# Peptides against a protein of PDB entry 6GMG, part 74

Target 1, 331 residues: chain A of PDB entry 6GMG
Amino acid sequence: DSDDRVTPPAEPLDRMPDPYRPSYGRAETVVNNYIRKWQQVYSHRDGRKQQMTEEQREWLSYGCVGVTWVNSGQYPTNRLAFASFDEDRFKNELKNGRPRSGETRAEFEGRVAKESFDEEKGFQRAREVASVMNRALENAHDESAYLDNLKKELANGNDALRNEDARSPFYSALRNTPSFKERNGGNHDPSRMKAVIYSKHFWSGQDRSSSADKRKYGDPDAFRPAPGTGLVDMSRDRNIPRSPTSPGEGFVNFDYGWFGAQTEADADKTVWTHGNHYHAPNGSLGAMHVYESKFRNWSEGYSDFDRGAYVITFIPKSWNTAPDKVKQGWP

## One batch from the design tools (peptide; aimed at target 1 G250 V252)

Design b2_p23_7_s4 (made by RFdiffusion4, then SolubleMPNN; from b2_p23_7, 14 letters changed)
Fold by OpenDDE base, seed 4:
Structure b2_p23_7_s4 (fold): chain B 331 residues (1-331), chain A 23 residues (1-23)
Amino acid sequence: as target 1 above (331 residues)
Amino acid sequence: SEEVKQELETYYQTQRDVLASLS
């Protein structure tokens, strides 16, 4: 029961974290220990480390989304999302492939669609766009200048995003970022902001008016990126989990992974921070754990999800929640 | 927002185990 959620207690600002537990390429720790690490490494505002506030601890306590929430400073809106889908592979496999033994046609199609997404290319696209945005932000002191710079950058690169409407999430993302408007944040100055990336895993079969098979095995046509831009329409993502295929089976509605603004060129060496569930130390779920995973571990996802999106948002440059380098675990 | 928090409380999440998920 979600009512079992508890806000983790405050940690002293000078308290050092305990060592993380390594596990198959991941580093894992309990949420309170992550707070300690966060305060030492990621809490800095204008170069000063800060104690995680009660509000931030409360955000964090919500689990996987909480990690992204506390580091981005806002609840994820997921509006500016990117993915990569291999249409040729999908068509070819549907045409020439066969269901596995015991696999239904719907299950086969759902699986093929899932496998036709390229997580690495999706991530790369998001990084590419984030880089363009960062260049556009760098010398822009008002939104108009930012937008002009952005359009110029896109034109120079012959990027299809240049054709997006002004009301598109692509162009409106900055103005819709609360921290951009905050005095101690961007203060309406784009040059004080930077683009950051997080990822969301979710289920494609969320349409309640669709067939039960799609809800159970995925909707092969849902949440595909637009050709050229790579943009995913996330408007139909209602955080509805996969439907159970057997009695007693249950699935999680989403997973979030925080990347930030790491500069590591090798995708496989990037670190993704995520949580397992809401913090319920006295409940059946137990204490929340935080994981720092390599890209391979993150992108693999779970059977609960058949879609992965890489989302761009913005944070003030004065925040250290998205450093150039992220070290896995502690020390 | 409080509204978002209330909405989140209605969401279902289950325990994840990295070891179990990788097995």
Scores: peptide ipSAE 0.032, ipTM 0.749, DockQ to the pose 0.224
OpenDDE base, seeds 1, 2, 3, 5: peptide ipSAE 0.031, 0.028, 0.029, 0.025; ipTM 0.746, 0.724, 0.736, 0.715

Design b2_p23_8 (made by RFdiffusion4)
Pose (drawn by RFdiffusion4):
Structure b2_p23_8 (pose): chain A 331 residues (1-331), chain P 23 residues (1-23)
Amino acid sequence: as target 1 above (331 residues)
Amino acid sequence: SFAEAEAHVENLREAHRNNTAKS
């Protein structure tokens, strides 16, 4: 009867996954089967296939956060985050629009703020920033050379990110990556690391001391990107879900989607990997399923979340959890 | 963290119970 979280069993390294295909832009498979796929195409360490460890299987079993946790080797911090927001559209639709049939002004403002975000440009911004970071660490063999290379290209590119504080989440992103300092990972050598991207969907009204309206309908001033840089301050994100509007209405507090480092130029053709919930085949929610969605399917989101952040972190180049190409389903 | 992941699991269970109660 227990809806307790269970860890999926170990899958032999030779066991191939059951076939599955995308339907209308999304593919899904039970977590046990995804582990088989992951071991075939994502588990490589210096080109050598590996079995998903007991620890990794445990991390994965926690739901949507599990895929990102496993692929990055770290529970997501969301410290370095980017988004796009049309300030002019937001200000214009507030002073020119009106609430629709059946909206409080708090609900109208919350929705307009939500629709003013552009997840394609937000992902695109994280893409170009990650590319600058990767070029900076290509031939840099110490952090100092990486930071010099990073600042040089940002200044020449007139990127406002050049003026970020030395201890900001942006400039400290590499040094604060645990695998960067590990001897088997980056070993303090930026050239052995790679920038990767994942996304987080979440709710804006997370201040418990705020009005109920913001908790139920959103805080338009929350989690807006800074101008010029597009950085989103994720420090006030506390994994607090949207408050219900009527009794019995349940909301999920966040969703994580793994992009990695795919080379596909078409943002709409990129694949994003995420789970539906924690693993509990003997319980109420059932077994965890891993979803592989095209970008538009992922960025469609749900009413649970009115905010999207595209996050940059680093993994060692020796890993294969962020390959150039990601294929939905199997084979 | 593990504590945050567990809190999220509790959120999923509460959300499911609430939606069932609403039916």

Design b2_p23_8_s1 (made by RFdiffusion4, then SolubleMPNN; from b2_p23_8, 17 letters changed)
Fold by OpenDDE base, seed 4:
Structure b2_p23_8_s1 (fold): chain B 331 residues (1-331), chain A 23 residues (1-23)
Amino acid sequence: as target 1 above (331 residues)
Amino acid sequence: SKEDADAGIAQEKAALAANKAAA
């Protein structure tokens, strides 16, 4: 019950974290200890450590989405999302493949669609676009200059994103970022902002008007990236979980992982920060835990989800929630 | 929508926590 959610208490600014627990290539800790690490490593504004505010602690308490929320400064809107889908693989497997023993046709099609997504290529596309955006930001002191720079960069690279509408999530993302407009943030100066990335895992079969089979086993045609751009239309994502396939089975709505702006070129060495559930230390779920996972561990996902998206948003450069290098765990 | 966000904010299932701990 969401009523069991508790805001973690404040941690002293100078309190050092306890060691993280290593587990299967991940580093794990309780939420209060993550707050300690966050204050030491990620809290900096203009080079000064900050205590995590009550508001930020409340955001964090919401679980996996809370980690992305506190580090990005806003609740995820997921509008500027990227993925990679191998259409040829999908078509070939549907044509030439066969359902496994006991697998229904709908289950087979859903599985084949899921397997046709390439998480690494999706992540790479998001990083590519973020790099283009960062180049457009660095020499722009107003939104008009940013947009002009962005269009030029896209034209030079012959990128299909150049054909997006001016009101598209791609071009409107910066102006729709609250921290861009804040005096202590971007202050309407694009050169004070940088592009950052997070990932969302979710279920494709969210259409209530669709067949029960699609809700149980996935909608093979839903949430595919547009050719050329890699953009995913997220407008139909309403945080609806997978439907149970058996009595008593239940699935989670989503998972979020924070990447930020790491410069590590090897995807496998990048660190993704995420939470397990909302903080309920006195409830049945227990205390929230935070995980720092390598890309391989993050991208594997769960059976709850058949889609992954890599989303771009923006934060002020003065924030240290998205450093160039992220160290897994503590110390 | 904000309503969709509010409805989806709570990870109410312990199963995800268990899966993450085992992974």
Scores: peptide ipSAE 0.024, ipTM 0.664, DockQ to the pose 0.220
OpenDDE base, seeds 1, 2, 3, 5: peptide ipSAE 0.023, 0.026, 0.026, 0.021; ipTM 0.662, 0.662, 0.666, 0.671; seeds 2, 3 fail the geometry check

Design b2_p23_8_s2 (made by RFdiffusion4, then SolubleMPNN; from b2_p23_8, 15 letters changed)
Fold by OpenDDE base, seed 2:
Structure b2_p23_8_s2 (fold): chain B 331 residues (1-331), chain A 23 residues (1-23)
Amino acid sequence: as target 1 above (331 residues)
Amino acid sequence: TKEEADAGIEQQRKALALNKAAE
């Protein structure tokens, strides 16, 4: 299957996308047409639109992760991830709830855990943290100044993140961003960078040493956010898909959605960009499609996944891959 | 319907990025 992946061809810089519009909150287009849109809207470096490079087109061709990859400038590391989990709801439902007819105990527990996550609150937490980071970046011309500003901002907000270790993904995220170090990127100047957000959907039951039931129905204890900070330890996420519950059943390993730095205050009106599969125009899967989904469409996810994380990374302010406003479709 | 559309997308999804993530 991997051999069927093809890098989409270059599109002329001034070629306009073919029109497409949202349906049921989701707009869809073929990858080639998305490249055209990307070049018109998101390609700008220092105010100048750019043709998507061969390297960027290759990244994009990987599917859902490719959309986040090309827009963030790096393969997702998922180190700085946030979620929201209602522990009280979880405990209460386990205690007082009952499995549905035909539902196993493991399936019940997995479902209850999944339902105890609040995608909107998780997203809002990431946005809150990104805002704090952006304030810390604004006038910081070296990493030390950024970190000092960040600590001050967190202290002012009485945020539990102020207690994180200096080596934590939270404090190390900027220095570990390749574009921060690039001459044409941040050039080691935090004030040239901005925080951006993407989301990953994945399966909780990835531990091969755990029970088969957890692999099939989820691990209720896995990938929960830390209290106070909302940080999720993603170290055990190895992109292992859900185990089949019936013969012939198969699940996808992950999904990625790109949000960037939209300023829309209403979460329900935010747009998430993602892909279906790797580009295989001559293969059985066919051409890759790109989707622009409203938050409700994105956050709903699929049965393949029982976890959603909202991840913060950084891009240069000179990039236009994370504009204030994102529109579905074209024009 | 939305449900049918979502189901269709889910059925078609296949991510190849596993190899890249392992690198």
Scores: peptide ipSAE 0.025, ipTM 0.675, DockQ to the pose 0.058
OpenDDE base, seeds 1, 3, 4, 5: peptide ipSAE 0.024, 0.024, 0.024, 0.024; ipTM 0.611, 0.653, 0.620, 0.633; seed 4 fails the geometry check

Design b2_p23_8_s3 (made by RFdiffusion4, then SolubleMPNN; from b2_p23_8, 16 letters changed)
Fold by OpenDDE base, seed 1:
Structure b2_p23_8_s3 (fold): chain B 331 residues (1-331), chain A 23 residues (1-23)
Amino acid sequence: as target 1 above (331 residues)
Amino acid sequence: SKEDAEKGYQNELEALKLNQEAK
């Protein structure tokens, strides 16, 4: 019950976190202890650590999305999303593959579609685009300069994104970022901002007008990236969970993982921060826990989801919520 | 939205995640 959600109490600014615990290859801790780590490591504004505000603690308390929310500074809109889909693999498996024992045709097609997404290539595409955007931001002191730089970078790389409409989320993402407009944020100066990445896991079969099989086993045609650009149309993602396949079965609506702006070139060594559920210390769900997972653990996802998107947004360079190096756990 | 963030979480969520992680 959402009514059981509680905002975690404030933690003293200088309180050090307790050691994290190992959990299936991940580092795990309770939300209050993550706040302590956050204040020591990620809270810095202009090089000065800050106590997590009541508003930020409230954002964090919403669970898996809360980690991304507090670190990005806004609730995820997911408008600038990337993925990679192997169409040849999909077609080949449909043609030459066979359903497993007890697997329906719809279940087989949904599974094959899920397996045709390449999480690593999707992540790599997002990182590539973020790098291009960061180069465009570097010396741009107004939006016009940023957009001009961006177009030049895309032209030099012969990137299909150069053909996107001016109203596309790709070009409008910066101007639609609240922290870009804030006086103590970007102050309308692109050179004060940097691109960051988070990931969302969700269910493809969300169309209520589609077949029950698609809602239960996935829609093989939904949320595929556009050829060339890798852009995913997220407009039909309404946070609808997978439909139960048996009585008593239930699925969660989404999962979010925060990457930020790590510079580690090996995807397998990158760290993703995420939460399990909203904070309900006095409820049946219990206290919220925060996980720091390697890419392998994050990208595997759960059976609740058959899609993964890698989303680009922006934060002020003065924030330290997206450092170049993230250490897993504590100490 | 905030409502969306609260929607979908069930008592079994933690158990489900642990079960899937153990596989």
Scores: peptide ipSAE 0.024, ipTM 0.661, DockQ to the pose 0.281
OpenDDE base, seeds 2, 3, 4, 5: peptide ipSAE 0.026, 0.024, 0.024, 0.025; ipTM 0.669, 0.662, 0.660, 0.655; seeds 2, 5 fail the geometry check

Design b2_p23_8_s4 (made by RFdiffusion4, then SolubleMPNN; from b2_p23_8, 13 letters changed)
Fold by OpenDDE base, seed 2:
Structure b2_p23_8_s4 (fold): chain B 331 residues (1-331), chain A 23 residues (1-23)
Amino acid sequence: as target 1 above (331 residues)
Amino acid sequence: SKADAEAGIQQEREALALNQAAK
């Protein structure tokens, strides 16, 4: 029961983490130890190390989303999401491909759609856009200047995002970021902010009015990126898990992975931080664990999910939750 | 082993199923 969730206790500011342990190509640790690492590495505000607050520990305790929550400073809204979808591959496979033995038509279509997404290209698109945004943020001291810079950058790159409406999540994302408005954050100064990236895995077949087959095997038409921009309409993502295909089967509602603002050019070498379940040390689920995975480990996801989105948000430059370099594990 | 890795991934997956949406 969700009622078993417990906020992890405070960790002394100077307490060093215990070593992480290998876990199927990932680095794994218990949430309490992650807090220790976080305080040593990611907690800095204006260059000063901070103890994770009770509020931050509470956010973290919610599991996979908690890792992104504590590092981004807000609950994920997922409004500015990117993906890459190979439409030609999808069409060709549907036309010329055949269901596997025992595979239903709906299952075949769902699988083909899932396989038509390119996680690496989706991630690269988000990084590209984040870079453009960061250039636009630089030396912009009000939102108007930021938006003007952004449009200029997009025009120079002949990017289709230049045609987005002013009310689009693309243009409104900064103003809708709480930390942008905070005195100790951006203080309404775009140049004090930077773009960061996280990823969400989720299920496409969330429409309760659709066929049972779509809910079980995926909706091939759902959550596709718009051509040219790569933007995904996330408005229909309601955190609904995949429907069981057999009695007793259960699926997870979502997974979140934190990337931040790493500068590593090789996608395969980037580190993604994520968690399992909510923290329930005295419950049946047990303590929450935090994982640091390479991109391949993260992007593989689970059978619970058939969509991956890469989302851009903003944090103050004074925060160290998104450093240029992230090291996997400890030490 | 591959089997161990698969088992571990499955275990992790099941643990994620209990993630709570905060909002």
Scores: peptide ipSAE 0.033, ipTM 0.704, DockQ to the pose 0.043
OpenDDE base, seeds 1, 3, 4, 5: peptide ipSAE 0.023, 0.026, 0.026, 0.024; ipTM 0.653, 0.678, 0.651, 0.659; seeds 3, 4, 5 fail the geometry check

## One batch from the design tools (peptide; aimed at target 1 G63)

Design b2_p24_3 (made by RFdiffusion4)
Pose (drawn by RFdiffusion4):
Structure b2_p24_3 (pose): chain A 331 residues (1-331), chain P 24 residues (1-24)
Amino acid sequence: as target 1 above (331 residues)
Amino acid sequence: SAAKAAARAAEEAARATMGPQRLP
């Protein structure tokens, strides 16, 4: 009867996954089967396949956060985040539009703010920034050389990110990555690391001391990207879900999608890996399923979330959790 | 398409009962 979270059992390294295919842009498989796929194409350490450890299987079983947790080796902090927001469209649609049949002004403002975000440009911004970071760490063998290389390209590129504080989430992103300091990871050598990207969908109205309207319909001023840099201050994100509008209405508080470092230029052809909920085959929600969605399927989101953030973190180059290519389903 | 829209509506209905994602 228990809807308790259980850890999926160990899968032998030679066990191949059951086949599955995408349907209308998304593929899904039970977590036990995804572990088999992950061990075949994502588990490599210096080219050697590995079994998903007990700890990794435990992380994965937590739901959507599990895929990102396993692939990055750290529970996601969302410290360095980017998004795109059309300020002109937002201001114009507020002073020119009107609420639709059956909207409070608070609901109208909340929706307009939501629709003003552009997740394609937001992902595109994180893409170009991660590329600058990777070029900065290519031949840099200490952090100082990495920061010098990073600032040099940003200044020459006239990127407002050059003026970020030395201790900001941007410039401190590499040094604050646990695997960067680990001897078996980056060993304080930026050349042994790689920038990767994952996404978080979440709710904007997370201030418990705010009006109910913002908790139910969103806070338009919350989690907007700074101009020039596109940085999103994630410090006030507390994993608080959207408040219900009627009794019995449940909302999920967040969703994580793993992109990695795919080379595909078509943002619409990129694949994003995420789970539906925690693993509980003997319980109410059932077994965890891992979803592999095309970008548009991922960025479609749900009414639960009115905000999207594209996050940059680092993993060692010796890993294979962010390959150049990601294929939906199996084989 | 109609099949995709129906599958989406079913998924959204299922989400209404899941509640918040658990934290470690």

Design b2_p24_3_s1 (made by RFdiffusion4, then SolubleMPNN; from b2_p24_3, 10 letters changed)
Fold by OpenDDE base, seed 3:
Structure b2_p24_3_s1 (fold): chain B 331 residues (1-331), chain A 24 residues (1-24)
Amino acid sequence: as target 1 above (331 residues)
Amino acid sequence: SAELEARRRAEEERRRTFGPQPLP
């Protein structure tokens, strides 16, 4: 029960983290120890370390989403999401492929659709767009200047995003970011903000009016990126988990991974920070754990999910929650 | 592979431990 969630206690600002535990290419630690790391590495505002506030600790306690929440400064809205889908691969595999032994047609189609998403290309697209946005932000001192710069950059690259509506999540993302409006944040100055990336894993078969097969095995047509832009319409994502395929089976509603603004060009070397579940040290779930995974470990996801989206949001440049380099684990 | 099995075990442990992520 969500009622068992506990806010982790405050950690002294100068308390150093204990070593992370290596686990299958990931670095793992308990949430309290992540708070210690966060205070040492990510807490900086205007170059000064900060103790994680009670509010931030409360956000973090929500689990995987909590990691993204505390680092982005807002609950994920997921409006500016990107993915890559290989339609030719999908069509070819449906035509020429065969269900595995014991696999239903619906299960086969759902699996083929899942496998037709390219996580690396989706991530690359988000990084490309974030880079364009960052260039547009650099010399923009008001939103109008930012939007003008953004349109120019997109035109220069012949990017299909230039055709998006002015009210689209793409153009409205900055103005809808709370930290952009904060005096100690962006203070309505785009040049004080930077684009950052997180990822969401979720289930495609969320339509309650759809077939049971789609809810169990995925909806092959759901949450595909728009051609040219790579934008995913996330409006139908209601955090509904996969339906059980067998008695006693249960699936999780989502997973979130924080990337931030790492400059590592090799996707495989990028670090993704995520949590397992909400913090319930006295409950059946136990204490929340935080993982720092390489891209391969993150992008593999779980059977709970058949979609991955890479989402762009913004944070103040004065925050250190999205540094250029992220070191996996501790020390 | 040992990696696939480890992943399956991790997924099973996760399913047991991942209660629904609370929404705010």
Scores: peptide ipSAE 0.103, ipTM 0.825, DockQ to the pose 0.602
OpenDDE base, seeds 1, 2, 4, 5: peptide ipSAE 0.026, 0.217, 0.064, 0.047; ipTM 0.621, 0.829, 0.769, 0.756; seeds 2, 4 fail the geometry check

Design b2_p24_3_s2 (made by RFdiffusion4, then SolubleMPNN; from b2_p24_3, 14 letters changed)
Fold by OpenDDE base, seed 2:
Structure b2_p24_3_s2 (fold): chain B 331 residues (1-331), chain A 24 residues (1-24)
Amino acid sequence: as target 1 above (331 residues)
Amino acid sequence: SEEEKKRKEEEEERRKTFGPQPLP
């Protein structure tokens, strides 16, 4: 129960972080030390360092989602999500493949579906779209100009997103971003905003009306991207974890990784920031830890999850929570 | 495969520190 969650204490603005520790191919630190790093590197508003506010520390205390929350400025809505799914691979493996020894048909189908998602292509699609959006933002001083620019960019690229409804998450995402409307944020000026990316790992078998097998082993048909656009309908994601396959087994509801707006072209060199659990220093879970993982370590995920989505949102350009370069660990 | 076994072991090690993620 989240009842043991504690807000991390304030850290002095000028306090330097302690060195991060290597942990399973990623850099790891306790949440308080991440706050120190965040204040030194990511806290800047209009070029000025900021102490992480109590509200931001409270958001951060929620764990992996807290890292995305504090850096994006809002709780993730996951509405503008992208993935890549190889339908031909899926069909071929179902037809010609065989369950492993001891693997049920449902386990086999769930695994094959999971393996048919391409995390790198999903990430690349989100980056492509974010780039288009950023071009549309650059010289737009009102939402109408942004939308017109966006449509032009999509038409020039012959992108299937040009056919999306005006009410789609794709076109409504900017207007639905609180920081866009804030006086000290975008102030309704799209040119003051930039697109940023985070990722969510979650379970496909969330439908309570579905078979127990789908809840245990995945729903092969759930959360597939739309052809051409790569958009994932996230409306059925209710943060329901995988169902236990054996007594005493438990799974986590989701994982979030923050990418922001890194310009590193090599996906494998990109850094993803995420947390292990909510901050419970006096509870059984203990203190929250923050990880800075390379894409490979992030995209591998956990057995708790069989879906990955790459989500676009927006932050003010005046924020430094999404720098062009992210250095893994400290120093 | 041995690679799959190793991957599972690494995942299990990573999961030891991975816990519940509350909603606000």
Scores: peptide ipSAE 0.213, ipTM 0.792, DockQ to the pose 0.401
OpenDDE base, seeds 1, 3, 4, 5: peptide ipSAE 0.032, 0.028, 0.025, 0.026; ipTM 0.592, 0.599, 0.603, 0.605

Design b2_p24_3_s3 (made by RFdiffusion4, then SolubleMPNN; from b2_p24_3, 13 letters changed)
Fold by OpenDDE base, seed 2:
Structure b2_p24_3_s3 (fold): chain B 331 residues (1-331), chain A 24 residues (1-24)
Amino acid sequence: as target 1 above (331 residues)
Amino acid sequence: SAEREAREAALRERRRKFGPQPLP
């Protein structure tokens, strides 16, 4: 069924977007109109607007992941992920709480685990770490200088990330970023790069060797952040959707939301850009739509997912895909 | 709420998100 995916056509560089449509507190538009907005607002390289390339349009056509892909310049690897989990709440609710009427024990445990994650604190942690990384990047002209700066910043803040192994995704994230090595990107100069954030929603019950109940209702122990660091081991995320609980029920494999590097201090005012599905204008799914959601609407997620992670990656400072301010919709 | 459920149902019908499988 992926065979119905179509690459959106090129849009003229000077074509202005049509107004976005309000949809349940979100701003919504068709993918072609998002390309127009992207070219006007986000396409800039060294201050010059650029037409979205065929390759970028192809990436975008994959839906929610495509929005993150085109703006980050790479397919999401999800290696440097953060979350917040209230272990005391989880333990207390399991001990003192009861399943709802008709709720199985496994369903109860999965729900309690989902409710024990704090999306706002997870996002705050990622922003804190991204800020530390950005300070470490500012005056570093080689990777060694960046790493030294990063360690100093972490030591000054008494951050548990200072104890991570040198091979940890935390320390290796920059050197593993393709745009860092590109001549027209970072050119191996950390000071040309900045940290950016995106979010992934996914299902915890992905282990095929686990019980059917975990696959249907979630794995309460899966994808928890490490204490102190907030790091989530994403190695077991294989984009496996939730298992159906009833005949004919189907769930989506993931959702991605692009935040970038917004400086808005109030989390509730931040804008998250995401897509509904791959672009299939002649297929049953129809044209891809792009949404710009406030944090509340993004973090609410869907019943398809019981985990949210906030991921850090890097882009060149010369790119305008992660501006300090993002305006919701058009105009 | 009934609105949330209807919204989620409508989104479920439309959301085959097949991201490219990461190349092994």
Scores: peptide ipSAE 0.070, ipTM 0.765, DockQ to the pose 0.258
OpenDDE base, seeds 1, 3, 4, 5: peptide ipSAE 0.059, 0.083, 0.024, 0.053; ipTM 0.764, 0.783, 0.683, 0.757; seeds 3, 4 fail the geometry check

